Peptides against a protein of PDB entry 6B4E. Designs and how they scored, part 36

Target 1, 295 residues: chain A of PDB entry 6B4E
Amino acid sequence: TNFDKISKMFWHYKDKIAQIKQDIVLPIKKADVNVRNLLSRHKRKINPKFGQLTNSNQQLFKIQNELTQLINDTKGDSLAYHWILNFIAKAVVHQAETEVRVKPESALPLGKLTLYLLVQFPELQELFMARLVKKCPFVIGFTCEIDTEKGRQNMGWKRNNENKWEDNTSYDERMGGILSLFAIITRLQLPQEFITTTSHPFPIALSWHILARICNTPLNLITNTHFVILGSWWDAAAVQFLQAYGNQASKLLILIGEELTSRMAEKKYVGAARLRILLEAWQNNNMESFPEMSP

## One batch from the design tools (peptide; made by RFdiffusion4, then SolubleMPNN)

Design b1_p12_1_s2 (from b1_p12_1, 8 letters changed)
Fold by OpenDDE base, seed 4:
Structure b1_p12_1_s2 (fold): chain B 295 residues (1-295), chain A 12 residues (1-12)
Amino acid sequence: as target 1 above (295 residues)
Amino acid sequence: MNPMLLEAPPPA
């Protein structure tokens, strides 16, 4: 694992966030009033859609269609189009931080919706990835020290209005929620209408990178959060990961579930204990996946 | 850890 390359990727996306603010978010504030009004209306219509997702594919398709129309309405103005996509990127990640955090299986409908949008609107891909990396660097296998303010900020830690860091549990759960969404996206098949014409924008290989990079991370940088997000990933994607890579996947699951947890045993991380349980469940032929959505 | 395992992912 080339960690310098990963760091460069991390900072690329951090810079992208700044660029998005400068070139998309701020300029729209100075745009024509009609454009601003359009986007305001669209924002109000779009935002609730993510919370309207259920375990129903029918409902998913309805929302997909509604969002597609709303986004298409902005295509005549490039700035407006990119603004609405950036809004969607932020909203999706926010949904992961809130709903998926407490109900991991909700990542499935959210992931399906997101993947559809990523393919339908390719310009969303970089916007979404930038937001993901900013909020949860684990999605690219990046980690740094968190003993400094800057380090914590880089790793997506939040402060409240009193400048107090969020508690470890809150951070872990948020990271888990975001990672669950990303993991789901990586393991989903493209919608049927795109399979023959488009490559997967965030393929299962990206899950491989997450696991491999974490396994190669210096042990002094490994925290409970690493194990939490690995557990979240496991719930979201382990079954499909095994289907994709077979024996090689199995080896990597053993590496994270057995070897990495063993190396960190002295820390007695709760996340590591959970990951060990997941490994044992798999060894007992009881690996579970999220339930499939209803028609 | 087998370093080769942690290289580029195999074909899916």
Scores: peptide ipSAE 0.048, ipTM 0.780, DockQ to the pose 0.125
Fold by OpenDDE base, seed 5:
Structure b1_p12_1_s2 (fold): chain B 295 residues (1-295), chain A 12 residues (1-12)
Amino acid sequence: as target 1 above (295 residues)
Amino acid sequence: MNPMLLEAPPPA
């Protein structure tokens, strides 16, 4: 693992966030009043759509179509188009931080919707990845120290209005929610209409990178959160990961579930204990995935 | 092959 390369990628996306603010978010405030009104109306229509997802494919397709129409309405103005995509990127990640956090299986319909939008609107890909990396650097296997304020900020920790850090449980759950969404996206097949014409924007290989990079992370940087997000990933993608890489996948699952947990046993991390339970369930031929969506 | 050392996944 080349950690310098990972760090460069991390900072690339951090810089992208700043660039988005400068080139998209701020300029739209000075745009024509008709454009601003259009975007305000569309924002209000788009925002509730993510919460309307269910375990129904019919509902998913309905929402996909509605969002597609709303986004297409902005294509006549490049700035408006990029603004609405950036809004969607933020909204999807926010949904992961809130809904997926408390109901991990909700990542499946959200992931399907997101993957569809990423393929349908390629400009969303960089906007979405930038938001993901900012909020949850674990998605690219980035880890830094959290014993400094800057380190915590880099790892996506939030402060309240009193400049106090969020509690560990809140952070762990948010990271788990975001990682669950990303894991789902990586293991989903492209929609049928795109499978022959487009490559997967965030393929299962990215799940491999997450696991491998965490395994290679210096042990002094490994926290409970690492195990929490590995557990979240496991629930979301382990079955499909095994299907994709077979015996090599098995070896990597053993590395995270057995070896990494054993190396950190002295810390008695709750997340590590859960990951061990998942490993044992697999060893007993009881590996489960999220239920498939209804027709 | 040690997967820990693999930055890139094997062929699927």
Scores: peptide ipSAE 0.048, ipTM 0.781, DockQ to the pose 0.177
Fold by OpenDDE base, seed 3:
Structure b1_p12_1_s2 (fold): chain B 295 residues (1-295), chain A 12 residues (1-12)
Amino acid sequence: as target 1 above (295 residues)
Amino acid sequence: MNPMLLEAPPPA
């Protein structure tokens, strides 16, 4: 693992976030009133749709069509189009932080919707990845120290209005929610209409990178959060990961579930204990996946 | 942890 390259990737996306603010978000605030009104109306229509997802494919397809139409309405203005996509990227990540964190299985319909949009609107891909890395750098296997304020900020820690850091449980749950969504996206098949014409934008290989990079992370940087997000990833993608890489996948699952947890046993991390339970369930031929969606 | 662990995944 080349951590210098990972760091460069991390800062690339941090720069991208700054660029998005300068080139998309701020210019729209100065745009014509008609454009601003249009985008405000679209924002109000788009935002609730992520919460309207259920375990129904029929409902998913309905929402896909509605969002597609709303996004297409903005294509005549490049700035408006990119603004809407950036809004969607933010909204999807927010949904992961709020809903998926408390109901992990909701990552499946959200992930299916997101993957569809990523393929249908390729410009969403960089916007979405930048937002993911900003909020949850674990998605690219980036880790830094959190003993400094800057380190905590880089790792996606939030402060309240009183400049107090969020509690550890809240941070862990948010990171788990975001990582669950990303894991789901990496393990989903492309919609049938795209399989022959498009490559998967965030393939299962990205899950491999997450696990491998965490395994190679210096132990002094490993926290409870690492184990929490590994557990979230496991619930979301372990079955499909094993299907994709077979014996090589199993070795990596044993590395995170047994070896990494054992090396950190003195810390008594709750996340590590959960990951060991998942490993044991797998060893007993009881590995579970999220239930498939209904028609 | 594992010196044999590859950064890149095997072919899927």
Scores: peptide ipSAE 0.047, ipTM 0.780, DockQ to the pose 0.169
Fold by OpenDDE base, seed 1:
Structure b1_p12_1_s2 (fold): chain B 295 residues (1-295), chain A 12 residues (1-12)
Amino acid sequence: as target 1 above (295 residues)
Amino acid sequence: MNPMLLEAPPPA
């Protein structure tokens, strides 16, 4: 694992966030009132759509079409278009932090919607990845120390209005929610209409990178959160990961489930205990996946 | 951790 490369990628996306603020968010605040009004209306229409997702593909397709139309309405103004995509990127991640956090299986419809949008609107890809990396660096297998304030910030820790760090449980759950979404995206097949013309923007290989990079992370940087997000990933993608990489996937699952947990046993991480349970379930031929969506 | 661990995924 080339950690220098990962760090460079991390900082690339951190810089991208700053760029988005400078080049998209701030300019729109100063834009013509008509543009601002348009975007405000669209924002209000778009935002509820993510909460309207169910386990129904029919409902998914409806929402996809509605969002597509709303986004297309902004294409006449490049700045407005990028602004609305950035808003969507933020909204999707926020949905992961809230709904997916408490209902991991909701990542499936959200992931399908997101993947569709990422393919339909390629400019969303960098915006979305930047937001993901900012909120959950684990999506690219980045880890740094959290003994410093800057380290915690880099790892996506939040402070409340009292300047107090969020509790470990809240952080773990948020990271788990975001990672669940990303994991789902990586293991989903492209919609049929795109499969022959477009490459997957965030393919299953990215799941491999997450696992491999975590396994190679210095042990002194491994926390309970790492195991929590691995567990979240497992629930979201382990079945499909095994289907994709077969025996090699199996080896990697054993590495995270057995070897990594064993190396960190002294810490008695709750996340590690759960991951061992998942491993044992798999060994007993009881690996579960999220339920498939209905027609 | 594991010398056999590949950074890059195998062909899928």
Scores: peptide ipSAE 0.047, ipTM 0.780, DockQ to the pose 0.169

Design b1_p12_1_s3 (from b1_p12_1, 8 letters changed)
Fold by OpenDDE base, seed 5:
Structure b1_p12_1_s3 (fold): chain B 295 residues (1-295), chain A 12 residues (1-12)
Amino acid sequence: as target 1 above (295 residues)
Amino acid sequence: MNPELLLDPPPE
């Protein structure tokens, strides 16, 4: 693992966020009133769609079509188009932070929707990844110290209006929710209409990167959050990961579930205990995945 | 940890 490269990638996306604000978000405020009104209406229509997802494929397809139409309505204006995609990127991540964190299985329909949009609108890919990395650097296996304010900020910790940090549980749950979504996306197959024409924008290899990079992270930087997100990843993608990489996947699962947890046993991390339970379930041939969606 | 198990990127 080349941590210098990972750091460069992290800062690339941090810079991208700043660029998005400067080149997309702020300029739209000065756009003509018709464009602003259009985007306002579209924003109001788009925002609730993510919460309307269920375990139904029919509902998913309905929402996909509705969002596609709404996005296409903005293509006549490049700035408006990029603005709406950036809004969608933010909304998807927000849904992961709020809904997926409390109902992990909801990552499946959300992930399917997101993957569809990422392929249908390629310009969404960079916007979405930038938002993911900003909110949850774990998605690229980035870790830094959190003993400083800047370190916490870099790792996606939030402060309230009184400059108070969020509690550990809230942070862990948010990170778990976001990573669950990302993990699902990496293990999903492309929609049938795209399989022959497009490569997967966030393939299962990115899950490998997450696990490998965490395993190679200096132990003094490993926290409970690392184990929480690994557990979230496990629930979301472990079955499909094993299918993809076979014995090599098995070795890596043992590394995170057995070796990494053992090395950190003195810390008595709750997340590590859960990961150990997941490992044991697998060893007993009881590894589970999220249920498939209904028609 | 066995560094060979921690290839980044993953083996093909």
Scores: peptide ipSAE 0.051, ipTM 0.777, DockQ to the pose 0.168
Fold by OpenDDE base, seed 4:
Structure b1_p12_1_s3 (fold): chain B 295 residues (1-295), chain A 12 residues (1-12)
Amino acid sequence: as target 1 above (295 residues)
Amino acid sequence: MNPELLLDPPPE
């Protein structure tokens, strides 16, 4: 693991967020009134659709089609197009922070929708990844110290208006929700219409990177959150990960489930205890995945 | 721990 490279990637996306604000968000505020009105209407139509997802593929396809039409309506204006994609990127991550954190299985329909949009609209990929890295650096295996204010900020900790940090539980749950979504995306197959013509934008290899990079992270930087997000990842993608990499996947699952938890046993992290339970379930031939969606 | 040396990982 090249941590310098990971750091460079992290800061690349942090810079991308700043660039998005300067080149997309702020300019739209000064754009033609007709463009602003169009985007306002589209925003209102798009935003509720993420909450309308269910365990139904039929409902998913309906929403995919509706969003596709709404996004296509903006393609005549490059700035408007990028603005609406950035809005979608933010909305998807927000849905992960709110709904997926409390109902992890909801990551499946959300992930399917997101993957479809990422392939259908390639310009969404950088916008989405930038938002993910900003909110949850774990998606690229980035970790820094959280003993400083800047370190906490870099790791996605939020402060309220009173400059008080969010509680540990809230942070852990948010990170778990976002990571669940990302994990799902990495393990999903491309939609049938794209599988022969397009490469997967966020393939299962990115899950490997997450696990490997966490395993190589200095132990003094490992926190309960690391184990929480590993557990979230496990629920979301472990079955498919094993299918993808076979024996190599098994070794890595043992490394995180047995070795990493053992090395950190003195900390008595709740997240580590849960990950140990997941390992034991697997050892007892009881590894579970999220239920498949209905037709 | 160095799983990258112990395993055959995809390129990082």
Scores: peptide ipSAE 0.047, ipTM 0.757, DockQ to the pose 0.100
Fold by OpenDDE base, seed 3:
Structure b1_p12_1_s3 (fold): chain B 295 residues (1-295), chain A 12 residues (1-12)
Amino acid sequence: as target 1 above (295 residues)
Amino acid sequence: MNPELLLDPPPE
C-alpha cells in the first residue's frame, strides 16, 4: 500500500470540493432568476425521491425514470446541469447518513439507484466521489490521527453550533451508513442496458482497496470506527466479494476478522467484537447478504 | 501480518 498516493488522492478530492463551491454552487446564486426558480422547483421534486425507495424494483424503476426526466430538463444549461448533479450527490450521501445508518439493508435500493445515475450521467461520478471522500475518507482507505482538530475534520467529524464534536456513536453510525452504500455500489452489476457498452465506474476492486489499506494502516491509527465500517462493508458486500476473488478474498476476510481484531484486542472495541461475530458466522457457513429486492 | 495477504492493488 502506497500511503503517499492515498494522501494525494484524499487532497485531490478536498480540492475538488472547493472547486465545486467556486465553479458550480456560488455561480448559480448569481444566475438568472428563471434558472434559479427552475432549480428550486427541481430540487423540491428530487429531494423526496430518495426517501420513497422501497424493496421494490418496480418502485425503483419509477423513481429512476422520474429523476432521469428531471435531470434531462437541465441539460440545456451546463451550469444548471452540474448544479443539479451536485445536489443529487449531496442528497444521496445524506440519505446514507440518515436512512442507511438506521436500516443498512436500505443501501441496496439506494445503491441501485445511484449506480444507474452514475452511468446515465457520467459527470456525477467525480461529484459523488468528492462528496464521499469528504464525508467518509474510509471509502478510499484514508486514515489520519484524530487527536487534533484538523485531523478530526479531515476524517469527517462534525461539530455542532456550540463547537462540540459529535459523539462517537453518532460518528461511527454515519460512517457505517456511508460505507454501506459505497460497498453496495461496488458489488452491484451494471443495469442490463449498460453491460455491453459501459465499464463499471466503481468496481469491486475498490472494496479490495478499502480492506487492504485498512489492514496496512499503522495500528496506532486504528480506532473503533475502522471496525464498525468493516462490519458495515461485510454485511453489504462480503458474499459478492468472495465470489469475485475466491481464495484471495477469503484470506483478506480472515485477515480483517481474525488478525486485525486480535492485534487490537486490548482496546476492547465494540466494532471489533461485532466483526468477530461476523467472521464466526461465516466459518459456520452462515454468511448472510441483504435481502434481494422484489419485482 | 503476512505481506502476501496485504496486496494492494488486488491480484489479477
Scores: peptide ipSAE 0.055, ipTM 0.780, DockQ to the pose 0.163
Fold by OpenDDE base, seed 1:
Structure b1_p12_1_s3 (fold): chain B 295 residues (1-295), chain A 12 residues (1-12)
Amino acid sequence: as target 1 above (295 residues)
Amino acid sequence: MNPELLLDPPPE
């Protein structure tokens, strides 16, 4: 693991967020009133779609088609097109922070929708990753100290209107929700219509990177959150990860479930305890995945 | 930890 490269990647996306603000968000505020009105209408139509997802593939396909049409309507104006994609990127991550946080299995339909959009609209990929890394640096295996305000900010901690940090539980749950979504995306197959023509934008290898990079992270930087997001990842992708990499996957699962938890045993992290339970379930041939969606 | 098991990128 080259942590310098990871750091560079982290700051690349931080810069990308700033660039998005300067080149997409702010210019639209000064754009023609007709363009602003168009985008406002589209925003209102798009936003509720993510909450309309269910465990139904039929419903998923309906929403995919509706969103595709709405996005295509903006392609005549490049700035408007990029603005709507950035809005979607933000909305998807927000859905992970809220809905997936409390209902992890909802990551599956959300992930399927997101993957479809990422392939259908390639310009969404950088916008989405930038938002993910800003909100949850764990998606690229980035970790820094959180003993400073800047460190906490870099790791995605939020402050309320009274300038108070969110509580540990809230942070852990948000990170878990976002990571669940990303994990699902990495382990999903491309939609059938794209599988022969397009490479997966965020393949299962990115899950490997998350696990390996966390395992190689200096122990003094490992927190309860690391174990929480590993548990979230496990629920979301462990089965498919094993299918993808076989024995090598097994070794890595043992490393996070047994070795990493053992090394941090003195901390008595609740997230680590849960991860140990997941490991034990697997050892007893009881590894579970999210239920498949209905037809 | 066995560093040989901590491959980044993943094995082929």
Scores: peptide ipSAE 0.054, ipTM 0.781, DockQ to the pose 0.163

Design b1_p12_1_s4 (from b1_p12_1, 7 letters changed)
Fold by OpenDDE base, seed 5:
Structure b1_p12_1_s4 (fold): chain B 295 residues (1-295), chain A 12 residues (1-12)
Amino acid sequence: as target 1 above (295 residues)
Amino acid sequence: MDPTLLEPPPPA
């Protein structure tokens, strides 16, 4: 694991967030009134769509089509187009922080929708990844110290209006929700209409990176959150990960489930205990995945 | 750690 490379990637996306603000968000405020009105209307129509997802493919396809039309309506203006994609990127991550956080299996329909949009609108990819890395650096296997304010901020910790950090449980759950979504995206197949013409924008190899990079992270930087997000990843993608990499996947699952948890046993992390349970379930031939969506 | 696990292999 090249941690310098990971760090450079992390800061690249942090800089991208600043660039998005300067080049997309702020300029739109000075745009033509008709453009601003269009975007306002579209924002209102788009925002509730993510909450309308169910475990139904029929509903998914309906929402995909509706969003596609709404996004296409903005393509006549490049700034408007990028603005609406950035809004979608933020909305998807927000949905992960709220709904997926409390109902992890909801990551499946959300992930399918997101993957479709990422392929249909390639410009969404960098916007989405930037938002993911900002909110949950674990998606690229980045970890830094959290004993400083800047360190906590870099790792996606939030402060309230009184400058008080969020509680550990809230942070863990948010990170788990975001990571669940990303994990799902990495293990999904491309939609049938794209599978022969387009490469997967966030392939299963990115899940490998997450696990391997965490395994190679200095132990003094490993926290309960690392185990929480590994557990979230496991629920979301472990079955498909094993299908993709076979014996090599098994080795890596053993590394995170057995070796990493054992090395950190003295900390008695709740997340580590859960990950151990998941490992044991797998060893007993009882590895489960999220239910498949209905027609 | 197995050094071969540092980078993803081709999918099986």
Scores: peptide ipSAE 0.041, ipTM 0.762, DockQ to the pose 0.131
Fold by OpenDDE base, seed 4:
Structure b1_p12_1_s4 (fold): chain B 295 residues (1-295), chain A 12 residues (1-12)
Amino acid sequence: as target 1 above (295 residues)
Amino acid sequence: MDPTLLEPPPPA
């Protein structure tokens, strides 16, 4: 694991967020009133769609079509198009922070929708990844110290209106929610209409990177959150990960479930205990995945 | 270092 490269990637996306603000968000505020009105209407129509997802593929397809139409309506104006995509990127991540956080299995329909949009609208990919990295650096296996304000900010910690840091549980759950979504995306197959013409934008290899990079992270930087998000990843993608990489996947699952937890045993992290339970369940042939969606 | 941690293998 080359941590310098990971750090460069992290800062690349942090810079991308700043660039998005300067080149997309702020310019729209000065755009023609008709464009602003269009985007306001579209925003209002788009935002509820993510909450309308259910365990139904039929409902998913309906929402996919509706969003596709709404996004296509903006393609005549490049700035408007990118603004809508950036809005979607933010909305998807927000949904992960709120709904997936409390109902991890909701990552599946959200992930399917997101993957569809990522393929249908390739310009969404960098916007989405930038937002993911900003909110949850774990998605690229980035870790830094959180003993400083800047460090906490870099790792996605939030402060309330009183400038108080969120509690550990809240942070862990948010990170878990975001990571669950990303994990789901990495393990999903492309929609049938794209499978022969397009490469997966965030393939299962990115899950490999997450696990491997965390395993190689200096132990002094490993926190309970690392284990929480690994557990979230496990629930979301472990079955498919094993299917994808076979014995090599097994080795990596053992590394995170057994070796990493053992190395950190002195800390008695709750997340680590849960991950150990997941490992044991797997060893007992009880590895579970999220239920498939209904037709 | 475990070679498994270097690069992801091709999917099976």
Scores: peptide ipSAE 0.042, ipTM 0.768, DockQ to the pose 0.133
Fold by OpenDDE base, seed 1:
Structure b1_p12_1_s4 (fold): chain B 295 residues (1-295), chain A 12 residues (1-12)
Amino acid sequence: as target 1 above (295 residues)
Amino acid sequence: MDPTLLEPPPPA
């Protein structure tokens, strides 16, 4: 694993976040009042759509169409268009932090919606990835120490209004929620209308990178969170990952489930214990996946 | 750990 490359990628997206603020978010505050009013109305219409997702494909398609129209309404103004896409990127990640965190299976409809939007509006891809990396650097297999304030910030830890760090459980659950969404996106097939015309923007290979990079991470940097997000990934994508890579996938699952957990056994991480249970379930031919959505 | 697991193989 080339950790220098991963670090460069991490900081690339951190810079992208700063660029988005300077070139999209701040300028819109000084934009024409009509543009600002348009975006305010669209924001209010778009925001509730993510919470309206259910296990129904019919409902998903309805929401896809509604969002497509709302986004298309902004294409006449490049700044407005990029602003609304950035808003959507933030909203999707926020939904993962809140809803997917407590209901992991909700990652499936959210992931399907997100993948559709990523393909339909390619400019969303960099905006979304930048937000993902900022909030959950595990999505690219980046890890740094969290013994410093800067380290915690880099790894996506939040502070409240009193400048107090969030508790470990809250952080773990948020990271798990975001990673679940990303894992789902990587293992989904493109919508039928795009399969022959477009390549997958975040393919299953990115799941391979997450697992491999974590396996090669120095052990002194491995925390309970790593095992939590690996467990979240497992629930979201392990079945499809095995289908994609066969025996090579099996080797990597054994590395995270058996070897990595064994090497860290003295830490008695709760996340590691759960990952061992998932490994054992797989060994007993009881690997589970999220249920498919209804028509 | 296997440091050679850097890039994904071709899908099965």
Scores: peptide ipSAE 0.042, ipTM 0.776, DockQ to the pose 0.156
Fold by OpenDDE base, seed 3:
Structure b1_p12_1_s4 (fold): chain B 295 residues (1-295), chain A 12 residues (1-12)
Amino acid sequence: as target 1 above (295 residues)
Amino acid sequence: MDPTLLEPPPPA
């Protein structure tokens, strides 16, 4: 694992966030009133759709079509188009932070919708990845110290209006929710209409990177959150990961579930305890996946 | 072989 490369990638996306603000978000505030009104209306129509997802494929397809139409309405203006995609990127991540963290299985319909949009609108890919890395650096296997304010900020910790850091449980849950979504995306097959013409934008190999990079992270930087997000990843993608990489996948699951948890046993992390339970369930031939969606 | 030392293999 080349940590210099990972750090470079992390800061690339941090720079991208700054660029998005400068080149997309701020300019729209000075745009023509008609454009601003259009985007305001579209924002109001788009935002609730992510919460309207269910375990129904029929409902998913309906929402896909509705969003596609709304996004296409903005293509005549490049700035408006990029603004609406950036809004969608933010909204999807927000949905992961709020809904997926409390109902992990909701990552499946959200992930399917997101993957569809990422393929249908390729410009969404960099916007979405930048937002993911900003909110949850674990998606690229980045870790830094959190004993400084800057370190906590880099790792996605939030402060309230009183400048108080969020509690550990809240942070863990948010990171778990975001990572669940990303894990789902990496293990989903492309929609049938794209499978022969397009490569997967965030393939299962990215899940490999997450696990491998965490395993190689200096132990003094490993926290309870690392184990929480590994557990979230496990629920979301372990079955499909094993299908994709076979014995090599098995070795990596043992490394995170047995070796990493054992090395950190003295810390008595709750997340680590849960991950060991998942490992044991797998060893007992009881590995579970999220239920498939209904027609 | 430690898989953390290698790039991901091609998916099966």
Scores: peptide ipSAE 0.040, ipTM 0.762, DockQ to the pose 0.107

